Peptides against a protein of PDB entry 7UQJ. Designs and how they scored, part 352

Target 1, 160 residues: chain A of PDB entry 7UQJ
Amino acid sequence: PELYQNFNITPPRGVLFHGPPGTGKTLMARALAASCSSDERKITFFMRKGADILSKWVGEAERQLRLLFEEAKKHQPSIIFFDEIDGLAPVRSSKQEQIHASIVSTLLALMDGMDNRGQVIVIGATNRPDAVDPALRRPGRFDREFYFPLPDVKARFKIL

## One batch from the design tools (peptide; made by RFdiffusion4, then SolubleMPNN)

Design b2_p29_6_s4
Fold by OpenDDE base, seed 4:
Structure b2_p29_6_s4 (fold): chain B 160 residues (1-160), chain C 160 residues (1-160), chain D 160 residues (1-160), chain A 29 residues (1-29)
Amino acid sequence: as target 1 above (160 residues)
Amino acid sequence: as target 1 above (160 residues)
Amino acid sequence: as target 1 above (160 residues)
Amino acid sequence: SMLEKIREEAEKAVEEAAELRSAQAAALA
């Protein structure tokens, strides 16, 4: 509630930051975490990279996701930032379907299981929003999307 | 020459951006590319991720590196940005030594083979500068290092 | 008033973001603007670069500043972000004194002329707070300063 | 210094990215 009230935004359960690599998605997530932290109320910032969860925790990725959400819930108010979330939750139609299906299903269940009264924000960053499982982009999950464009080279040429 | 003169810097053959995840290393590299691009002289920006070169190009990573440097040379002035370069050129003492040894040796040779008069800048980004092969951090390779800090959360708490 | 209440801050007339480049000063200003914008109440974000005001508007910089503040006042609640404010308001002792003197005087007058009840926040970003005219850093102007440090690795281990 | 220019440009790129996000969020809204 309060974390979302501080944003003066109808509380998304999740926010998708998308845009080309190096457009500041991760930096924005950190800036948000810091802007929402006060002297009285420190926000706990959890960062994970989608590909790291898959590569380091083969066969434990589902457990690691559960543990992450439990830890975020214990340390409320908190932000869970998933960098490269397309690496964690690719579109189900990719030929590596089976290993990702359980992980995606776990992430979906964790996003759905967030009590709307919780002080946990989930931010996913991707360079390819179309490579993220559409089920994650539905209302109640990553239901807000923020595009991180490249600075228009033309706008810079007007500045330089 | 001119690309390096635009930086007002003694031309490094390579620049290592290091610092924690989400500190804007990739954004910086893009910003440099854009700041050095003029209406008259567009900089070609090549981006590769170290882990992707290893994972996608198993057995062809050396060839892909050579092709990348050739393409960058054809499209001068250019920037080659390696994100997560510790994934491409880990310290030689890591137990996965053999597969990385040829790739690291190829990257070293490509860095050394850059004519100092070329308009190709190589930028490597890492979260772990100590995980990068020390041979890459020598003069004439990644001989300039830029630390990308997190904004101090404590300074922000004094702000909010 | 409400814009400042959304910041949970006693309303500064201006906020100075200072710290090494790439520490996310500009990103923070935008994150603040975005976090304070709701569906009901959009914050108008005005951004100007100090050097651009001087370079593009030689002989009109004072007028452009006045117009900017008038427009910000018309579109309340608003944020005026000056990137590289040391380029706009250098210390008077710099040998380029005469051209900057009128511009600095205009900015001082505009900062002083902001009614404390207005919903206009001015954010200045600089890499060199000591290069900003000290008159701007006084109470009622840029009277809050936010340091964007390079992380001490030790402070991160307490957060991670 | 180079560090200063590099960092200024990163801030600009983050900044321009955030403007365009605000503009796009306003256009999607």
Scores: peptide ipSAE 0.011, ipTM 0.228, DockQ to the pose 0.060; fails the geometry check
Fold by OpenDDE base, seed 5:
Structure b2_p29_6_s4 (fold): chain B 160 residues (1-160), chain C 160 residues (1-160), chain D 160 residues (1-160), chain A 29 residues (1-29)
Amino acid sequence: as target 1 above (160 residues)
Amino acid sequence: as target 1 above (160 residues)
Amino acid sequence: as target 1 above (160 residues)
Amino acid sequence: SMLEKIREEAEKAVEEAAELRSAQAAALA
């Protein structure tokens, strides 16, 4: 309570980690989960790859998302980490991605359905933030975006 | 506010990040600072290496710790990150480390003096949690411990 | 060979990860090792701290470096990660660091002796790239530099 | 390329670490 209260940070329902591949997005999500998990208070970390949700669960992806969110809610405090979320949440305007539109819509609904009191954090990692449906990037969803620049770019900016 | 409120997590005064070297403990602390820092509410991030406090400030380490905590309090909300805290806060039972006992005692007192209302988070990172004085690992100090497994283990846990 | 052959990347003989402490340099190296490690093809990850090579192996540091590179070659594909390589490979111009000049020279020779066909990647992490011998930063050695900015800078870059 | 993939994986790992830290920060905030 107090940390976020003190920081006047509305808890992101969702945090979008974006940046070039290999910038440590997935590693960060796991370290967060690990670092929030104590012996007394385990954070349940649910990891899913965006592509896996689509490819492994053909026709069941929406159900699997619902189950994931329910399980995360049941095991709160929890982190749902979507690695490569651009594979899950493509921009709706893409005609080829219409099949994904229902999955994205389900994810939107699930994120919207997360009560602000929910102890479920959703972290999405993408190499292509612009490939993520902007509806997911709205307040109350992935409303915080964290850029993981290339180490070289990261290097340059620290020297600045 | 809401994330910790939602999680009913009493903000740890101190968080111990432990795990093998290179598991992203320091990166985590900095990402924490960055993610909690908005344009409206900057988190001030103070980083110190445990060894630097001892070696660079011979005879002044206690004063420097006090100054660090005062500065962190002045610039709250803030994160004090002690990298390699096992270098700063060795186990008191080591006879050779008696010179560090006063520094450890100062750190203990500073952590104990952090009012629960303080917007100062102390993060200690160590590769050797067992080398950290157990007095620092007590409630009200580094009362939360977060294991940073190897990325292979992290990767495995994501696959699980 | 095969790792780099498969990716059609001229293997960097060495990659210098640089940036402020705690930007995830070591974590990155380990995550690389983990992500490149499959059940079918394990990457052997060798981690050494620069300071440990100097302090633990007084008079044997050169031999230990040679053994490390031979072992890495034997267990290829492999990553040799030097954490805090600025502790190992200080700038040769420093008169006080002359004792390290032979160790640095050995490391240079070992990196130069890495055939481009070697499945050995050397990753050096430093907080002080300018403290690393520029001879190590030449082509065929640490010829790729990756800056690890502060997550605040990383976060800013994503907001950019 | 392996370097690009290593860079991508390194970047992904740093991103993952930064995300992890950001999520820890977000979870600690």
Scores: peptide ipSAE 0.007, ipTM 0.345, DockQ to the pose 0.058; fails the geometry check
Fold by OpenDDE base, seed 3:
Structure b2_p29_6_s4 (fold): chain B 160 residues (1-160), chain C 160 residues (1-160), chain D 160 residues (1-160), chain A 29 residues (1-29)
Amino acid sequence: as target 1 above (160 residues)
Amino acid sequence: as target 1 above (160 residues)
Amino acid sequence: as target 1 above (160 residues)
Amino acid sequence: SMLEKIREEAEKAVEEAAELRSAQAAALA
């Protein structure tokens, strides 16, 4: 209950869902989109995978990100969910290809360029929060983090 | 019932399952393969991910597609399921790499080359039907489409 | 019960979980990690996807593998789970890119370099055991294999 | 109607998939 109450979709917020794979990050992001949608207020839900933007849109990834944010702004209130965001925006390394650096730079600029009056929430999901560029985890970007722990054995034997 | 009855595995048919991720497309494709299998008629089920063919078989993707269709023909009646087919066969763009264009061209040729008397069904699953090359969605290819909508909030709270 | 009892996390063992996608390989690997963890003995569970290491860490895959094994050794007793290991270590082909050959070579060396006194288990999951490099399936590497069959139609209509 | 039936079957499918993964893990456990 409480986690749903805090998603007053009002300012642009970056929320990082982090935890092991299969802990329900994607399910939660979708559940939030559904629960925040009423007959009076339909929320538009956009979902992309980080690796898919890199692999499917080689040389167009920055453009596809811009288009996604423009579409989300056009259809606000909206949620943008990036699954596997560490695939889109890995930690900057001296060996990281310029392509990754450019895509990360574009995502940073898009998050910074979000009007605080806009009704767009960005949810990033990752299995590795430490593999996400620290610049994305700064205030005004992914500044809220939710940990999705592995269900303990008892909870898991209930899911089993 | 009726959807299962129309899978008289007689002509090659391309079926596109489209809808949001986690809507059960892969589960349905597998259920179809299982329900159409009897003690008298075992259906061979082939499953591949579009992104996996591109990433795991760089420079061999066309060959792997040919081998897959040959194996499916050899083991007919059969179902070929492509998960995330938009990863294998994205929309042709003037900026799309020649590699993607070649793989799409190969898949088109394989679907067109299927003898209408063959007992091979091809199921493609995607989250983005509009990101699939329109040439794949033409008659004689993926000419049947099934939409997998998000479970509504009520159905989803039953899955939560 | 019996499968859990044999995971006395004592020698480095490579275990290959193979079978169709959605047969519970990832779920089982995680269940094993959880069941082998007690209040007295916490097992550290590492999970990576084979395709993610290749796609997210271009030119750094070998380093990321080394770091993963070092971290697993540092936090022993530990389990390393490679999901879709055929994406990390495909069969060597004369047409397989040198990159894949280098990554496979690194994984082979890491598995061979595991001190038999180390408390690290490596679990690989694949849908295609025959697409995994045979060198990985040799004694001292992935030398134990567990088949995850499709649930039969009856079990699957109970999954539908 | 057909989409609703597919949805109901897919929802049952997810629920019973959880139950059988449960039963298989319990049987292997």
Scores: peptide ipSAE 0.009, ipTM 0.254, DockQ to the pose 0.019; fails the geometry check

Design b2_p29_6_s4
Fold by OpenDDE base, seed 2:
Structure b2_p29_6_s4 (fold): chain B 160 residues (1-160), chain C 160 residues (1-160), chain D 160 residues (1-160), chain A 29 residues (1-29)
Amino acid sequence: as target 1 above (160 residues)
Amino acid sequence: as target 1 above (160 residues)
Amino acid sequence: as target 1 above (160 residues)
Amino acid sequence: SMLEKIREEAEKAVEEAAELRSAQAAALA
């Protein structure tokens, strides 16, 4: 919240951190949560892995998402960080459609249902932004995208 | 310390983390310090900003550097992290030469005076590696360089 | 490579990066790979996710591990980074035993088969070190463990 | 603890890096 207030930007309901694995997306999200936390204003950080929501909560993933957003709303200001969001909301493909479509639809509805004034920031991290359902990357959802590039190989060469 | 004990190479006396601001250089240095610390072997992390050494310790910067290296040696294994090291050791330019030359010479001497067996790792972080005195980037000093690339600018524009 | 001679420790065949999610384990491993590379000595970085090896290569995971280690050996010096290694080598529990036991046994054999002189470093990253098979955490395997702590929320207050 | 301070410092650095990324992205916007 403060991150966007500090720069006078309307907080997107969602931020997509994308880039190669190990570029610090999760680290940045945790850092943001902490940076936005003061003694007076602790930001609650909720982390979920996209794949874990599918694998652990088969048939309850929608409910768990709703509960997560409700808990995040109760603990405002908060960050919901979806690590590997491509694992939760893969591109709508015919072979996985039924289970994933409901989860994606639920996540879309939850993000659409957040007030722009809500102090809940949703951060999705992915290694494959093109593997994330394009519906999640629309305005009012993950409409903001940060690429986390690989640390350049040339400069890595001088440290070791 | 274990970081260097673990890969079978002569410890560089220094590691230069370079790359655009906000690429996670300081975070990496701290993560290294934390990762190298165990319950049995706490790594002492000493952080200084290059510009702070110049601004706060005018006329004592050399002494403060010596004290820092002595304290780091007393608390081995240790990491000395110079954030914004370009502010401490700018490229030798005619207008800032006298004060900076003594500080750079002191840092060079301190890094040169460390035993290769010393459990003191020096990490310099900079946004401008070319603004760091090349004498610091020589073998036995900051002879190891990590580039921390910017998260792709196109993707930054979507988040903010 | 350069990380273990520095403290006169026999390079473990494996390093376990453990700590809460988003503490920079993968970033560190990539930074290490990159730092170990020089213009003359490119360290080849092989990254695999533990869960991907199980899910994508069911029945071929052992072969893929062998191929990975052979390729890493061909491209020495190299780092094999297993992200989420707890997903590849979960603690041997009765309910998942058959597939996981073969993969774990293969990984154990591959790590045991590496020469101490081999320029292949294996880095495992996990959020749950206790969920990694203890056999992998023995001397000559992942016998070095780096804790990547959560940046402590109380601890943020002292830096700011 | 010293680990807490290192964590503290890691957090601030990530914070400062995040703020700086945010500032850079805002300055580019």
Scores: peptide ipSAE 0.007, ipTM 0.226, DockQ to the pose 0.036; fails the geometry check

Design b2_p29_7_s1
Fold by OpenDDE base, seed 2:
Structure b2_p29_7_s1 (fold): chain B 160 residues (1-160), chain C 160 residues (1-160), chain D 160 residues (1-160), chain A 29 residues (1-29)
Amino acid sequence: as target 1 above (160 residues)
Amino acid sequence: as target 1 above (160 residues)
Amino acid sequence: as target 1 above (160 residues)
Amino acid sequence: EEERRERELLEEIEKERAKAREEALKEEE
């Protein structure tokens, strides 16, 4: 509530930042966390990379997600930022199905288990919103999507 | 060198960020300052508004520019960011000619006086590159231009 | 209403984004416009610079403000973003008093004339909230303030 | 300290952008 009271936003359980890489998705998530934080009210920002959760925590990813959400709830108001969330919650493809299905199911359950009154915002960032499991993009989860366009490729190639 | 070694680009003495307002020119300049900064090598970011230099420092704008460039050189590697540089160095128009001519001439001299080996980057931001004195847009000055398009209206409709 | 019904908060007529330059105020305003817009409900984003309204429309600034608010109302749900609002509505200082007083008075009247049922949000951005006329910062106007710290370690310690 | 802190945030942002650029360049290759 209050996090979004600052922005007058009904806290979505989740917000998906999507768009080409380097469009400032992570920057915006950090800037949002910053702007919502006052001297009186500190917002705790939890950042995780989707690929890191899969690669570093083989067989414990579900537990790490649960711990992350518990910690975020303990330190509310909080933002959980998943960078490269398509790495964590890819569209269910056949061969990696079981491991991804468990992690996605856990994330879905955690997002569904958040009270709408909770002061925990989940931000997912991806370059490929179509690579994110559609179950995550449903109402009450990542039900808000923000497209970060490339600054024009030529401007970006010049800025690069 | 190193600032743009991080970008694998020969450091221009100056870079013009141009495009519609709110395209993230200032944010990108800051982000560039940031990316080029490492734990080992901190980049000093100097920000000035073109209109503020004219309005606040009537009769001392030239001195303030000199001090800014000296400070940037002292704290190199550095970025000097001029927001709204068209306010500082407008195209030479008849009535305000003398004051603007002196400030523009000073800025030109300061940019020309920067050694290519200096670790000072100048970034000018404008909504109207055609309103910037063409002398500033010559090689060895703001010789690189980055167009910040409006986030494409469709992408802005996705961002809207 | 709906913009902020999406937020379960009484829509302020105005929100002041303040903080050091380049903290992403304009980007955030665009991202907020973004977040509130859905495929079904597009938000119209009107951006004006405070200094541009004063400089381009000498003697017509009041009319331009009225037209802006009428257009925003016509295209509701809408966001009116004033970048550098301290340039449009500075604290009433003695010498430039009359022109600034008229513009400020017009802006106050336009904000006061907004129905709380209107789907028009006003966002003002400034680097210096103390340079904004206190009359604009009263309840029913820019009654919500968002500090965009420099991504200062304290905000970053709140975000990290 | 504020400039340092601004710098550090911007550094992380650009490290993340640089990684995202390297990944995007690798996807183009």
Scores: peptide ipSAE 0.000, ipTM 0.236, DockQ to the pose 0.083; fails the geometry check
Fold by OpenDDE base, seed 3:
Structure b2_p29_7_s1 (fold): chain B 160 residues (1-160), chain C 160 residues (1-160), chain D 160 residues (1-160), chain A 29 residues (1-29)
Amino acid sequence: as target 1 above (160 residues)
Amino acid sequence: as target 1 above (160 residues)
Amino acid sequence: as target 1 above (160 residues)
Amino acid sequence: EEERRERELLEEIEKERAKAREEALKEEE
């Protein structure tokens, strides 16, 4: 409850930060975690990269996701931030189908298993919301989406 | 072709973002990926840390690099961003010579094997361009370099 | 000596960057590394994530920390940046006590073993300084702390 | 227009960060 009040949002299980890379999604997710931290109430921030879960935990990714969610639940209030979640949960139409499907299925189950009374927020960041499995974007999962726009391309070309 | 037009640069196989850390190289690489993304054209952004490739993939780093480049090719238009590429490709004079040499050799071969007609850009970010193997900085590899300057040192000393 | 002069600080063994996530701790740590780099003097920047040391190096985390500090010492002047150091060194009161305790103990020993004459700086970044083992915040370890404030919460609520 | 407002907001956030850094520095002096 109070964690969600601090976010000034209805209690999402998951928030998808999407938008151009380098728009500060990771920056914002981090920033939110700390804005909600006080001396009395420390938010626990867990960060994982989607591709790292796939690549590091070949055969254990499901277990690692479960452990992550259990640890987050244990350290409430907490934020689980998945950076590059499209690396974890590519759209099912992508050819590495089986391993991705099981990991996505596990993440779906973990998000579905979250009680809304818990003070755990899941933030997924992606550069490609459409590369994220649509099942993750359904109600009770990443059901809120925040777009992070780019600063004007002209400013970037000045640095190039 | 079109990916390079969106970058307003001649088609580099590789771009080296170098400059002081925290100058926003990762931010910019990300930002570029999304500036080139439209509803019609989604750029696939792959991020790897150089040190993570070495440390996670002991004995498989070469294979993982190959898979990364294949996946990037499959998801064209795409950007492969190596953050801290000096961690992957230290100058050959550094004592962990053999493992680094094979990984660097693999990366060189992968970059050399990229057809210029492909819509895959490789961005390497480093804090130390001179800690990157000079072979990576040759034409057909990271043949474009962008310096990211620091905001004035005075502003940082105020925070210290 | 000279590395510390470039930081315009008394030679800390460790600096704790703390503050709300997305305040640019990683950005600043990086930026400092490069402000201290010249053509004549290249600072070697080592980055590790606290959680990655735990998760990747199950059973080898202590050894990897030792190797990291040895490599940093070998490549002086150097910076070791631990991003999310609270992931490596949670307060001992947290229930994953034994594995964390040994890794923390190893990090403490490595920091205690650093000669003040060395040109190695350790920067720990955390979103939760109070989630870091207080033993790491003692003199001779992370004995300097830099707070990275958030922009006003009001500005973030406008993005939500 | 929404992208512009978000950009202005990001710039305002950066300005407030710069200001908060400057104020925090003035409080430490």
Scores: peptide ipSAE 0.000, ipTM 0.158, DockQ to the pose 0.019; fails the geometry check
Fold by OpenDDE base, seed 4:
Structure b2_p29_7_s1 (fold): chain B 160 residues (1-160), chain C 160 residues (1-160), chain D 160 residues (1-160), chain A 29 residues (1-29)
Amino acid sequence: as target 1 above (160 residues)
Amino acid sequence: as target 1 above (160 residues)
Amino acid sequence: as target 1 above (160 residues)
Amino acid sequence: EEERRERELLEEIEKERAKAREEALKEEE
């Protein structure tokens, strides 16, 4: 939040980290959380795995998402990190339509309900950005994307 | 390999990265692979996700593991990274006994079959080390473990 | 070195690993060294503990640092790992001013004197990054940092 | 300072990642 305020940039409500497995998406999200924390102002980091929300909370996933966003809002400034967000919010065209559709709808509503002044950043990580419901990738949701490429061994990669 | 030889330490055949989600386990494994690669000597990085091996290779998981280890041996020095190894090799006491037991048995045999002089490191990452079959965590297999902690909300985190 | 050349990035002269005790900083540095070593190209791993350099080499610490960097350069590609670098290079404002200031000055000069084409990576590990002299954390020195988080008390830590 | 350390870490991670791609591409050659 404050970082983006200092740059006169509207803080993205959501950031999508995408790239091949083990390209450090999850690590980046944690690193962002820790980096944004100061001695005076700690950023609360909430982490959930998409598949875990589906598997652990079968039939309660929507409620768990609501509680997560409420808790993140209560503990502002905060980061909500969804690892493997494609597991939480797969493309609606997937054969497991009804369960996934309700979860996706809830996540969309929660992201849309975030005030732009809110100090909650949502980071979604995926190995399959095309498997993430495109509705999540719209402005006001995961409207910033960071690609974590697999390096060409010949290619010099310097992030940040 | 040589680092461990210089320290009179038997190189771990396998390393278990464990810790909460997004603690950088996968990233660390990749960082290890890439840092170990030079222009003169590339470390081939093989990555598999435990759940993907089960889901994509239903009934072929054992064969895919064998092929993976053969390929890793062919392309020495190499790292085999299993992300979510608890998904590939859950504790044998779980009700999905037969499929998981055969896969676990294959993985055990493959790790046991690695020559100590081989330049193949196996890294398993898990969020649930207690969900990993203890047989994989024995000497000569994943006999080294790295924990990736969650920061206390008060602690700034910068992961490799 | 070659890794960074492939990335069109000035190789960091130094990498700072920081995080709470037991978060695997030292182990990561060793794992990086081991993984970077090949049969064709051995990475020479030099390890020193900050407090050991001060305690074992009272009045000779600067000379030992010079010799270490010379040896590392002679045995390229190499990694110099300083564990507990806060013990070697505490913040200059700490009451142990004169001895630490000379050591810090020497380490700064040695890091500044590394050619960008040199195949020497310096890794510093600390539990207290704020106790490390900020001058070491400037571009061209420890200009890359890696955080290692704390476990939830219930989670087993297994390091490589 | 921790933000800087996280950024630097992420940069190193991406360096490590960018090396793994070139290896993968050289195996495809």
Scores: peptide ipSAE 0.000, ipTM 0.185, DockQ to the pose 0.027; fails the geometry check

